Peptides against a protein of PDB entry 3JWR. Designs and how they scored, part 243

Target 1, 323 residues: chain A of PDB entry 3JWR
Amino acid sequence: TRELQSLAAAVVPSAQTLKITDFSFSDFELSDLETALCTIRMFTDLNLVQNFQMKHEVLCRWILSVKKNYRKNVAYHNWRHAFNTAQCMFAALKAGKIQNKLTDLEILALLIAALSHDLDHRGVNNSYIQRSEHPLAQLYCHSIMEHHHFDQCLMILNSPGNQILSGLSIEEYKTTLKIIKQAILATDLALYIKRRGEFFELIRKNQFNLEDPHQKELFLAMLMTACDLSAITKPWPIQQRIAELVATEFFDQGDRERKELNIEPTDLMNREKKNKIPSMQVGFIDAICLQLYEALTHVSEDCFPLLDGCRKNRQKWQALAEQ
Target 2, 298 residues: chain A of PDB entry 3JWR as posed
Amino acid sequence: TRELQSLAAAVVPSAQTLKITDFSFSDFELSDLETALCTIRMFTDLNLVQNFQMKHEVLCRWILSVKKNYRKNVAYHNWRHAFNTAQCMFAALKAGKIQNKLTDLEILALLIAALSHDLDHRGVNNSYIQRSEHPLAQLYCHSIMEHHHFDQCLMILNSPGNQILSGLSIEEYKTTLKIIKQAILATDLALYIKRRGEFFELIRKNQFNLEDPHQKELFLAMLMTACDLSAITKPWPIQQRIAELVATEFWEQGDQVGFIDFVCTQLYEALTHVSEDCFPLLDGCRKNRQKWQALAEQ

## One batch from the design tools (peptide; made by RFdiffusion4, then SolubleMPNN)

Design b2_p18_8_s4 (from b2_p18_8, 8 letters changed)
Fold by OpenDDE base, seed 5:
Structure b2_p18_8_s4 (fold): chain B 323 residues (1-323), chain A 18 residues (1-18)
Amino acid sequence: as target 1 above (323 residues)
Amino acid sequence: REEYRRLLEEIEATLASF
């Protein structure tokens, strides 16, 4: 395609020029082409292109295929969300120095997973999918959308001309797919809530050890969640804008819940309760985010900007909740 | 406790959306 030709021929700017190592990064000013260029830079600077012998054209095609399989009519869970998740992963790996703690296969899997974790998201949660008796709810009992996202990821990876993993051995390929699946499934916050206690307890007891395979898997899950939620850590103007996108999508679901399911939406998804957003954001930060970024900062002190951003945004939301 | 539980359920519902 013309888009592929343009991307494949383009000079890829440095990570410094693109600012993709910054935890404060914003994609708002970037074109779709620039987001694809950023993604190429992430793969290159993580040595994934060289180590796994990726063909440049194949990588370009894969990126464009991933982008194409996000819906444009979804307010928040779109390509830009996936791109920002991947950028946070890149920043955590580089600036947060987590790269030194992981294998090349784990890094490869995490980056693919971050870009793919919400593929074909429909702008509704698992609860809506279940309650609407959607066909996907017949395939999976829990983590319905995350299973679908992984299936979409696998479909793209196996599509002609998109096989960025063709340079891997059979064993490396299997390992990578396993980690991708686990990482995508870990973005179900129900699973995060279930598992986080084990992670926090290991940290509290100073028993956390990345050489333990189970603890490694747990850490990768926590890292995925930390990147997925990273909007809460962004500078306040960016945080506010993203919160508006989230609210828009939730209100759209709430409107559909009323119309299609004849149910009263929760406060979070109720357009009439927009005034509760600040207090709900404080509650979300306290219940979900703070402990995660504290624990991540304990694993790598260079991740502190994520924790600091989260704390600053809590203060801003609290001030709005008191008005 | 009940308010926190409701918030968690809302968050879980939300986060199942994220």
Scores: peptide ipSAE 0.034, ipTM 0.740, DockQ to the pose 0.100; fails the geometry check
Fold by OpenDDE base, seed 4:
Structure b2_p18_8_s4 (fold): chain B 323 residues (1-323), chain A 18 residues (1-18)
Amino acid sequence: as target 1 above (323 residues)
Amino acid sequence: REEYRRLLEEIEATLASF
């Protein structure tokens, strides 16, 4: 395609030029091509292209295929969300120095997972899919969308000309896919809530050890969630804009819940309760985000900008809630 | 604590729906 030719022929700017190592990164000013260039740079600077012998054209095609399999009519859970998740992962790995704590296969898996974790998202949550009796709800009992996202990820990875993992041994391939699956499934916040207590307790007791396979898996799950939620850490103007996108998508779901399911939406998805957004954001930060970024910062102090950003945004939301 | 639990449950219900 013309798009592939353009991408494959383009000079990829440095990570410094693209500012993709910054936790404060924003994609708002970037074209789709520039987001793809950023993605190439992430793979390159993480040594994934070299270590796994990725062909440039194959990587370009894969990126474009992933991007194409996000819906354009979804306000938040689109390519830009996945791209921002991956950028946060890249920043956490590089600037946050988490790269030094992980294997190349784990890094490869996390980056692929971050980019792929919401593939074909429909702008509705698992509860809606379940209640609407969607065919996907018959295929999967829990984490319905996350299983679908992984299935889409696997489909793309196995598609002709998109096989970025072709340089891996059979064992490496299996390991990578296992980690990708676990990482994508970890973005189900229901699973996060179930597992986070173990992680926080290990941190609190100073018993956290990445050499333990179970703790490694747990950490990768927490890291995925931290990147997935990273919008809450962004500079306030970026945070506000993303929060508006999230609210738009949630209100669209709430409107559909009323119309299609004949149910009253929760406050979070109720357009009539827009005035509660600031207080709900404070609650979300306190209930879900703060402890996660505190724990992540404990694992790697260089991740502090995520925690600091979250704290600053909490203050901003609190100030709005008091008005 | 009860409001926090309800909020968590609402978040969990909302997030379990994600």
Scores: peptide ipSAE 0.031, ipTM 0.729, DockQ to the pose 0.092; fails the geometry check
Fold by OpenDDE base, seed 2:
Structure b2_p18_8_s4 (fold): chain B 323 residues (1-323), chain A 18 residues (1-18)
Amino acid sequence: as target 1 above (323 residues)
Amino acid sequence: REEYRRLLEEIEATLASF
């Protein structure tokens, strides 16, 4: 395609020029082509292209295929969300110095997972899919959408001309797919809520050890969630804009719940309750985000900008909630 | 405290549904 030719022929700017190492990064001003260039730079600077012998054209095609399999009519869970998740992963690996704690296969899997974790997202949560009796709800009992996202990821990875993993051994390939699956499934916040207590307790007791395979898996899950939720850490103007996109998508679901399911939506999904957004954001930060970024900062102090950003945004939302 | 607890439970329940 013309898009592939343009991407494959383009000079890829440095990570410094693209600012993709910054935790404060914003994609708002970037074109789709620039987001693809950023993604190439992430793979290159993590040594994934070299270590796994990726062909440049295949990587370009894969990136464009991933981007194409996000829906344009979804306000938040689109390519830009996946791209921002991957950028936060890149920043955590580089600026946050997490790269030195992980294997190349784990890094490869995390980056693929971050880009792929919401593939074909429909702008509705697992509860809606279940309550609407969607065909996907018959295939999976739990983490319905995350299983679908992984299936989409696997489909793309196995598609002709998109096989970025063709340079791996059979064992490396199996390991990578296992980690990708676990990482995508970990983005189900229900699973995060279930598992985070174990992680926080290990940190609190100074018993956290990445040499333990179970603790490694747990850490990768927590890191995926930290990147997935990273909008809450962004500078206030960026945070506000992303919160508007999230609210739009949630209100669209609430409108569908009223119309299609004949139910009253929860306050989070209720357009009539938009005045509660500031207090709900404070609650979300306190219940979900703060302990995660505190724990991540304990694993690597260079991740502090995520925690600091989260704390600053809590203050801003609290000030709005008091008005 | 009770309103805050309810809000947190609602947020957790809603987030757990995503």
Scores: peptide ipSAE 0.034, ipTM 0.735, DockQ to the pose 0.078
Fold by OpenDDE base, seed 1:
Structure b2_p18_8_s4 (fold): chain B 323 residues (1-323), chain A 18 residues (1-18)
Amino acid sequence: as target 1 above (323 residues)
Amino acid sequence: REEYRRLLEEIEATLASF
């Protein structure tokens, strides 16, 4: 395609030029082409292109295929969300120095997972999918969308000309797919809530050990969640804009819940309760985000900007909730 | 506390939306 030709022929700017090592990164000013260039840079600077012998054209095609399989009519869960998740992963790996704690296969899997974790998202949650009796709800009992996202990820990875993993051995390929699956499934926050206590307790007791395979898996899950939620850590103007996108998508779901399911939406998805957004955001930060970024910062102190950003945004949301 | 639980359920519903 013309898009592929343009991407494949383009000079890929440095990570410094693209600012993709910054935790404060924003994609708002970037074109779709520039987001693809950033993605190439992430793969390159993580040594994934070299270590796994990725062909440039194949990587370009894969990125464009991933981007294409996000819906443009979804306000938040689109390519830009996946891209920002991957950028936060990249920043955590590089600036946060987590790269030094992981294997190349784990890094490869995490980056692919971050980009792929919401593939074909429809702008509705698992609860909506279940209540609407969608065909996907018959295939999967829990984490319905996350299983679908992984299936889409696998489909793309196996598509002709998109096989970025073709340089891996059979064992490396299996390991990578396992980690990708685990990482995508970990973005179900229901699973995060179930598992986070174990992680926090290990940290609290100073018993956290990345050499333990179970603890490694747990850490990768927590890291995925930290990147997926990273909008909450962004500078306030960015945070506000992203929160508006989230609210738009939730209100669209709430409108569909009324129309299609004949149910009253929750406050979060109720367009008429927009005034509760600040207080709900404070609650979200306190219940979900703060402890995660505290624990992550304990694992790597260089991840502090995520925690600091989260704390700053809590104060901003609290101030709005008091108005 | 009940508001917090509802908020958590809404957050879980939300976050299951994320």
Scores: peptide ipSAE 0.036, ipTM 0.755, DockQ to the pose 0.095; fails the geometry check

## One batch from the design tools (peptide; made by RFdiffusion4, then SolubleMPNN)

Design b2_p19_3_s1 (from b2_p19_3, 12 letters changed)
Fold by OpenDDE base, seed 5:
Structure b2_p19_3_s1 (fold): chain B 323 residues (1-323), chain A 19 residues (1-19)
Amino acid sequence: as target 1 above (323 residues)
Amino acid sequence: MEETEKVKAYFEKELEEAE
């Protein structure tokens, strides 16, 4: 395609020029082409292209395929969300110095997972899928959408001309796919809530050890969630805009719940309670976000900008809630 | 504090439905 030709022929700017190492990064001003260029740079600077002998054209095609399999009519869970998740992962690995704590296969898996974790998202949560009796709810009993996202990821990875993992050994390939699956499934916030207590307790007791395979898996899950939720850490103007996108998508679901299911939506998805967004954001930060970024910062102090951003945005939302 | 508890309750419900 013309798009592939353009991408493959383009000069890829440095990570410094693209500012993709910054935790404060914003994609708002970037074209789709530029987001793809950023993604290439992430793979290159993490040594993934070299270490796993990725062909440039194949990587370009894969990136475009991933982007194409996000829906454009979804307000928040689209390509830009996946791209921002991957960028936060890149920043956490580089600026946050987490790269030194992980294997190359884990890094490869996390980057692929970050880009792929919401593939074909439909703008509704798992509860809606279950209550609407969607066919996907018959295939999976839990984490319905996350299983679907992984299926889409696997489909793309196995598609002709998109096989960025062709340079891996059989064992490396199996390991990578296992980690990708675990990472994507970990983005179910229900699972995060279920598992985070173990992680926080290990940190609190100073017993956290990445050499333990179970703790490694747990950490990768927490890291994925931290990147997935990283919008809450962004500079205030960016945070506000993203919060509006999230609210739009949630309200769209709430509207569908009223119309299609004849139920009253929860406050988070109730358009009539839009004035409660600031207080709900404070609640979200306190209930879900703060402890995670505190724990992550404990693992790597260089991740402090994420925690600091989260705290600053809490103050901003609290101020709005008091008006 | 009230909103925090509401948010927790929401995600706890999601967890229960996911089990």
Scores: peptide ipSAE 0.277, ipTM 0.854, DockQ to the pose 0.867
Fold by OpenDDE base, seed 3:
Order: sequence, then structure tokens, then C-alpha cells
Structure b2_p19_3_s1 (fold): chain B 323 residues (1-323), chain A 19 residues (1-19)
Amino acid sequence: as target 1 above (323 residues)
Amino acid sequence: MEETEKVKAYFEKELEEAE
């Protein structure tokens, strides 16, 4: 395609030029081409291209395929969300210095997972999929959409001309896929809530050890969630805009719940409760976000900007809630 | 506190429905 030709021929700017090492990064001003260039840079600077002998054209095609398999009519869970998740992962690995704590396969898996974790997202949560009796709900009992996202990820990875993992041994390939699957499944916030207590307790007791395979898996899951939710850490103007996108998508679901399922949506998805957004954001930060970024910062102090951003945005939302 | 509990309840419900 012309798009592939353009991407493959383009000079890839430095991470510094692209500012993709910054936790404060915004993609708002970036074209789709520029987001793809950023993604190439992430793979390159993490040494994934070299270490796993990725062909440039194959990587370009894969990136474009991933981007293509996000829906454009979904307000939040689109390519830009996946891209921002991956960018946060990159920043956490580089600026947050988590790279040195992980293997190359883990890094490879995390980056692929971050980009792929919401593939073919439909703008509705697992509860909606289940309640609507969608065919996917018959295939999977738990984490329905996350299983679907992984299936989409696997489909793309196995598609002709998109096989960025072709340079891996069979064992490396299996390991990478296992980690990708675990990472994508970890983005189910229900699973996060279920598992986070173990992580926080390990941190609190100073018993956290990345050399333990179980704790490593747990950490990767928490890191994925931290990147997935990283919009809450962004500078206030960025946070506000992203929150509007999230609200739009949630309200669209709520509208569908009323129309298609004849149910009253929860406050988070109820357009009539728009005035509650600030207080709900405070609640979200307190219930879901703060402890995670505190724990992550404990693992690597260089991740503090995520925690700091989250705290600052909490104050901003609280101020709005008090109006 | 109230909104925090509502948010928790939302995700807990998602978990229960998934289980």
C-alpha cells in the first residue's frame, strides 16, 4: 500500500525528537504516520529490532495492521489509546528505568501487548458483551474482550508479511506469546482488582522480588495496568480531553444499554450524570489508580512522574467536584 | 468515599459477571 511504502521509506526521528520518553507525552498533534514512526522508534530503541532480527518492512506492516484493526468509530478504545499505552510503557521502560529489570522477551511481549491490548474494541465493556448475549460471550467466560484482543493480536502476528516474531526460536516464540496473553488479560480491570492486593502487600512488606517467576508475572500485569490507565497521569489539559473521550464512550454504552438492553446504566455510563464526572474521577483515582502508581514508584522511583501526575489530577478533579 | 465505593462496585460487578 501507499501507506506502507511511505512509512517504510520515512526517516524515523529520534526518541528525543518524538518526545516518546516523556511521561507527559501527548499524541493529539500527531498524524497516524507519526504515531507509526514513534512505534518504530520504540521497537528500535528497546533493541527489539536488532535482538530479534526484525525486518523493517515487516515491522512497518505489522504496525499498520495493528492500527487498522482498531475501530475508528470508538471514542476512546482506539489506536490512539493503544499507542499511548505503548508510549507509556516505553517511557516506563526507559525514563522509568524498568528496562533493566526485565528480559528482552518480556520487553518485546509488553510492547506488543500494549499496542494490541484493545484490538477490535467495540466501545463496550465485558458486562455489556455478556448481557447482550454477544457470540464472544459464548466463547469466553472470563475477560471476554481481553481474550478477543489476544486472538486478534495472534491473528495479526501470524498474518503473511506481519510476522515480526519470525526471528525467534520456537521456545522464545512460545514464551513471548504466553507473556503477551498474560499482559493483555491483565488489562481487565476486574482481574487487576482481584490481584493487586498481592502486589501491594509484597511491596508493603518489602518482599517484592522480580526473580520470583510468579512475582514477575504479577509485576508485568501491574505495569500493563499502569500504562493502560496512564491517561490519568497526564498534564491536566491532556487529562481533561482524554476524560471527555472516555466519558463519550461510556455514555454511548449507557445509551445502548437503555435502548438495546432496557436497563438503566450505572452512573459512570449515564449521560444524565455528566455533572458527577469530577467526583467519579476522584473516586476512580482513589479506588484504582493511586495505590498502583505508588507501588510502581516503589519498584522504580523514576516512575514518580506517573504518581505525581495522578495526584495533581486528583486535586484538579476534586476542585471541580467542589464547585 | 461514596464515589470510590461506586467505582469499586462497578469493577467488582464486572468480575462477578465474568466469573
Scores: peptide ipSAE 0.290, ipTM 0.859, DockQ to the pose 0.821
Fold by OpenDDE base, seed 4:
Structure b2_p19_3_s1 (fold): chain B 323 residues (1-323), chain A 19 residues (1-19)
Amino acid sequence: as target 1 above (323 residues)
Amino acid sequence: MEETEKVKAYFEKELEEAE
């Protein structure tokens, strides 16, 4: 395609020029082409292209395929969300120095997972999919959408001309896919809530050890969630804009719940509760985000900007809630 | 605290429905 030709022929700017190492990164001013260029740079600077012998054209095609399989009519869970998740992962790996704690296969898997974790998202949560008796609810019992996201990821990875993993051995390929699946499934916040207590307890007791395979898996899950939720850490103007996108999508679901399911939506998805957004954001930060970024910062102190950003945004939301 | 508990309750419900 013309798009592929343009991308493949383009000079890829440095990570410094693209500012993709910054935790404060924003994609608002970037074109789709520029987001693809950023993605190429992430793979290159993480040594994934070299270490796994990726062909440039194949990587370009894969990126465009992933982007194409996000829906444009979804307010938040679209390509830009996936791209921002991957950028946060890149920043955490590089600036946060988590790269030094992980294997190349784990890094490869995490980056692919970050980009792929919401493929073909419909702008509704698993509860809605289940309650609406959607066909996907017949295929999967738990983490319905996350299983679908992984299925889409696998489909793309196996598509002709998109096989960025072709340079891997059979064992490396199996390992990578396992980690990708686990990472995508970990983005189900229900599972995060279920598992995070173990992670926090290990940190609290100073017993956290990445050499333990179970703890490694747990850490990768927590890291994925930290990147998935990283909008809450962004500079205030960026945070506000993204919060509007999230609210839009949630309210759209709530409207559909009223219309299609004849139910009253929860406050988070109730358009009539729009004035409660600031207080709900404070609640979300306290209930879900703060402990995670605190724990991540304990694993790597260079991830502090994420925690600091989260704290600053909590203050801003609290101030609005008091008005 | 009230909003925090509401958010927790939301995700706990999601987990219960997923199980």
Scores: peptide ipSAE 0.282, ipTM 0.856, DockQ to the pose 0.891
Fold by OpenDDE base, seed 1:
Structure b2_p19_3_s1 (fold): chain B 323 residues (1-323), chain A 19 residues (1-19)
Amino acid sequence: as target 1 above (323 residues)
Amino acid sequence: MEETEKVKAYFEKELEEAE
């Protein structure tokens, strides 16, 4: 395609030029081509292209395929969200120095997972899928959408000309897919809530050990969530804009719940409760975000900008809630 | 604190419905 030709022929700017190592990164001013270029740079600077012998054209095609399999009519869970998740992962790995704690396969898996974790998202949560009796709800008992996201990820990885993992051994391939699956499934916030207590307790007791396979898996799950939620850490103007996108998508779901399911939506998805957004954001930060970024910062102090950003945004939302 | 619990309950409900 012309798009592939343009991407494959383009000079890929440095990570410094693209500012993709910054925790404060914003994609708002980037074209789709530029987001793809950023993604190439992430793979390159993490040594994934070299270590796993990725062909440039194949990587370009894969990136475009991933981007294509996000829906444009979804306000938040689109390519830009996936891209920002991956960028945060990249920043956490590089600037946050998490790269030094992980294997190349884990890094490869995390980056693929970050880009793929919401593939073909429909702008509705698992509860809606379940209550609407969607066909996907018949296939999976829990984390319905996350299983679907992984299936989409696997489909793309196995598609002709998109096989960025072709340089891996059979064992490396299996390991990578296992980690990708676990990472994508971990983005179900319901599962995060269920599992995070173990992670926090390990940190609190100073018993956290990445050499333990179970703890490693737990950490990767927490890291994925930290990147998935990273919009909450961004500079205030960026945070506000992303919060508007989230609210738009949630309200769209709420509208559909009223129309299609004849139910009253929860406050988070109720358009009539728009004035509660600031207080709900404070609640979200306190309930979900703060402890995670605190724990992550304990693992690597260089991740502090995420925690600091989260704290600053809490203050901003609190100020709005008091108006 | 009340909003915190409401948000937490939202995600906990997602887990319960998925189980």
Scores: peptide ipSAE 0.285, ipTM 0.858, DockQ to the pose 0.808

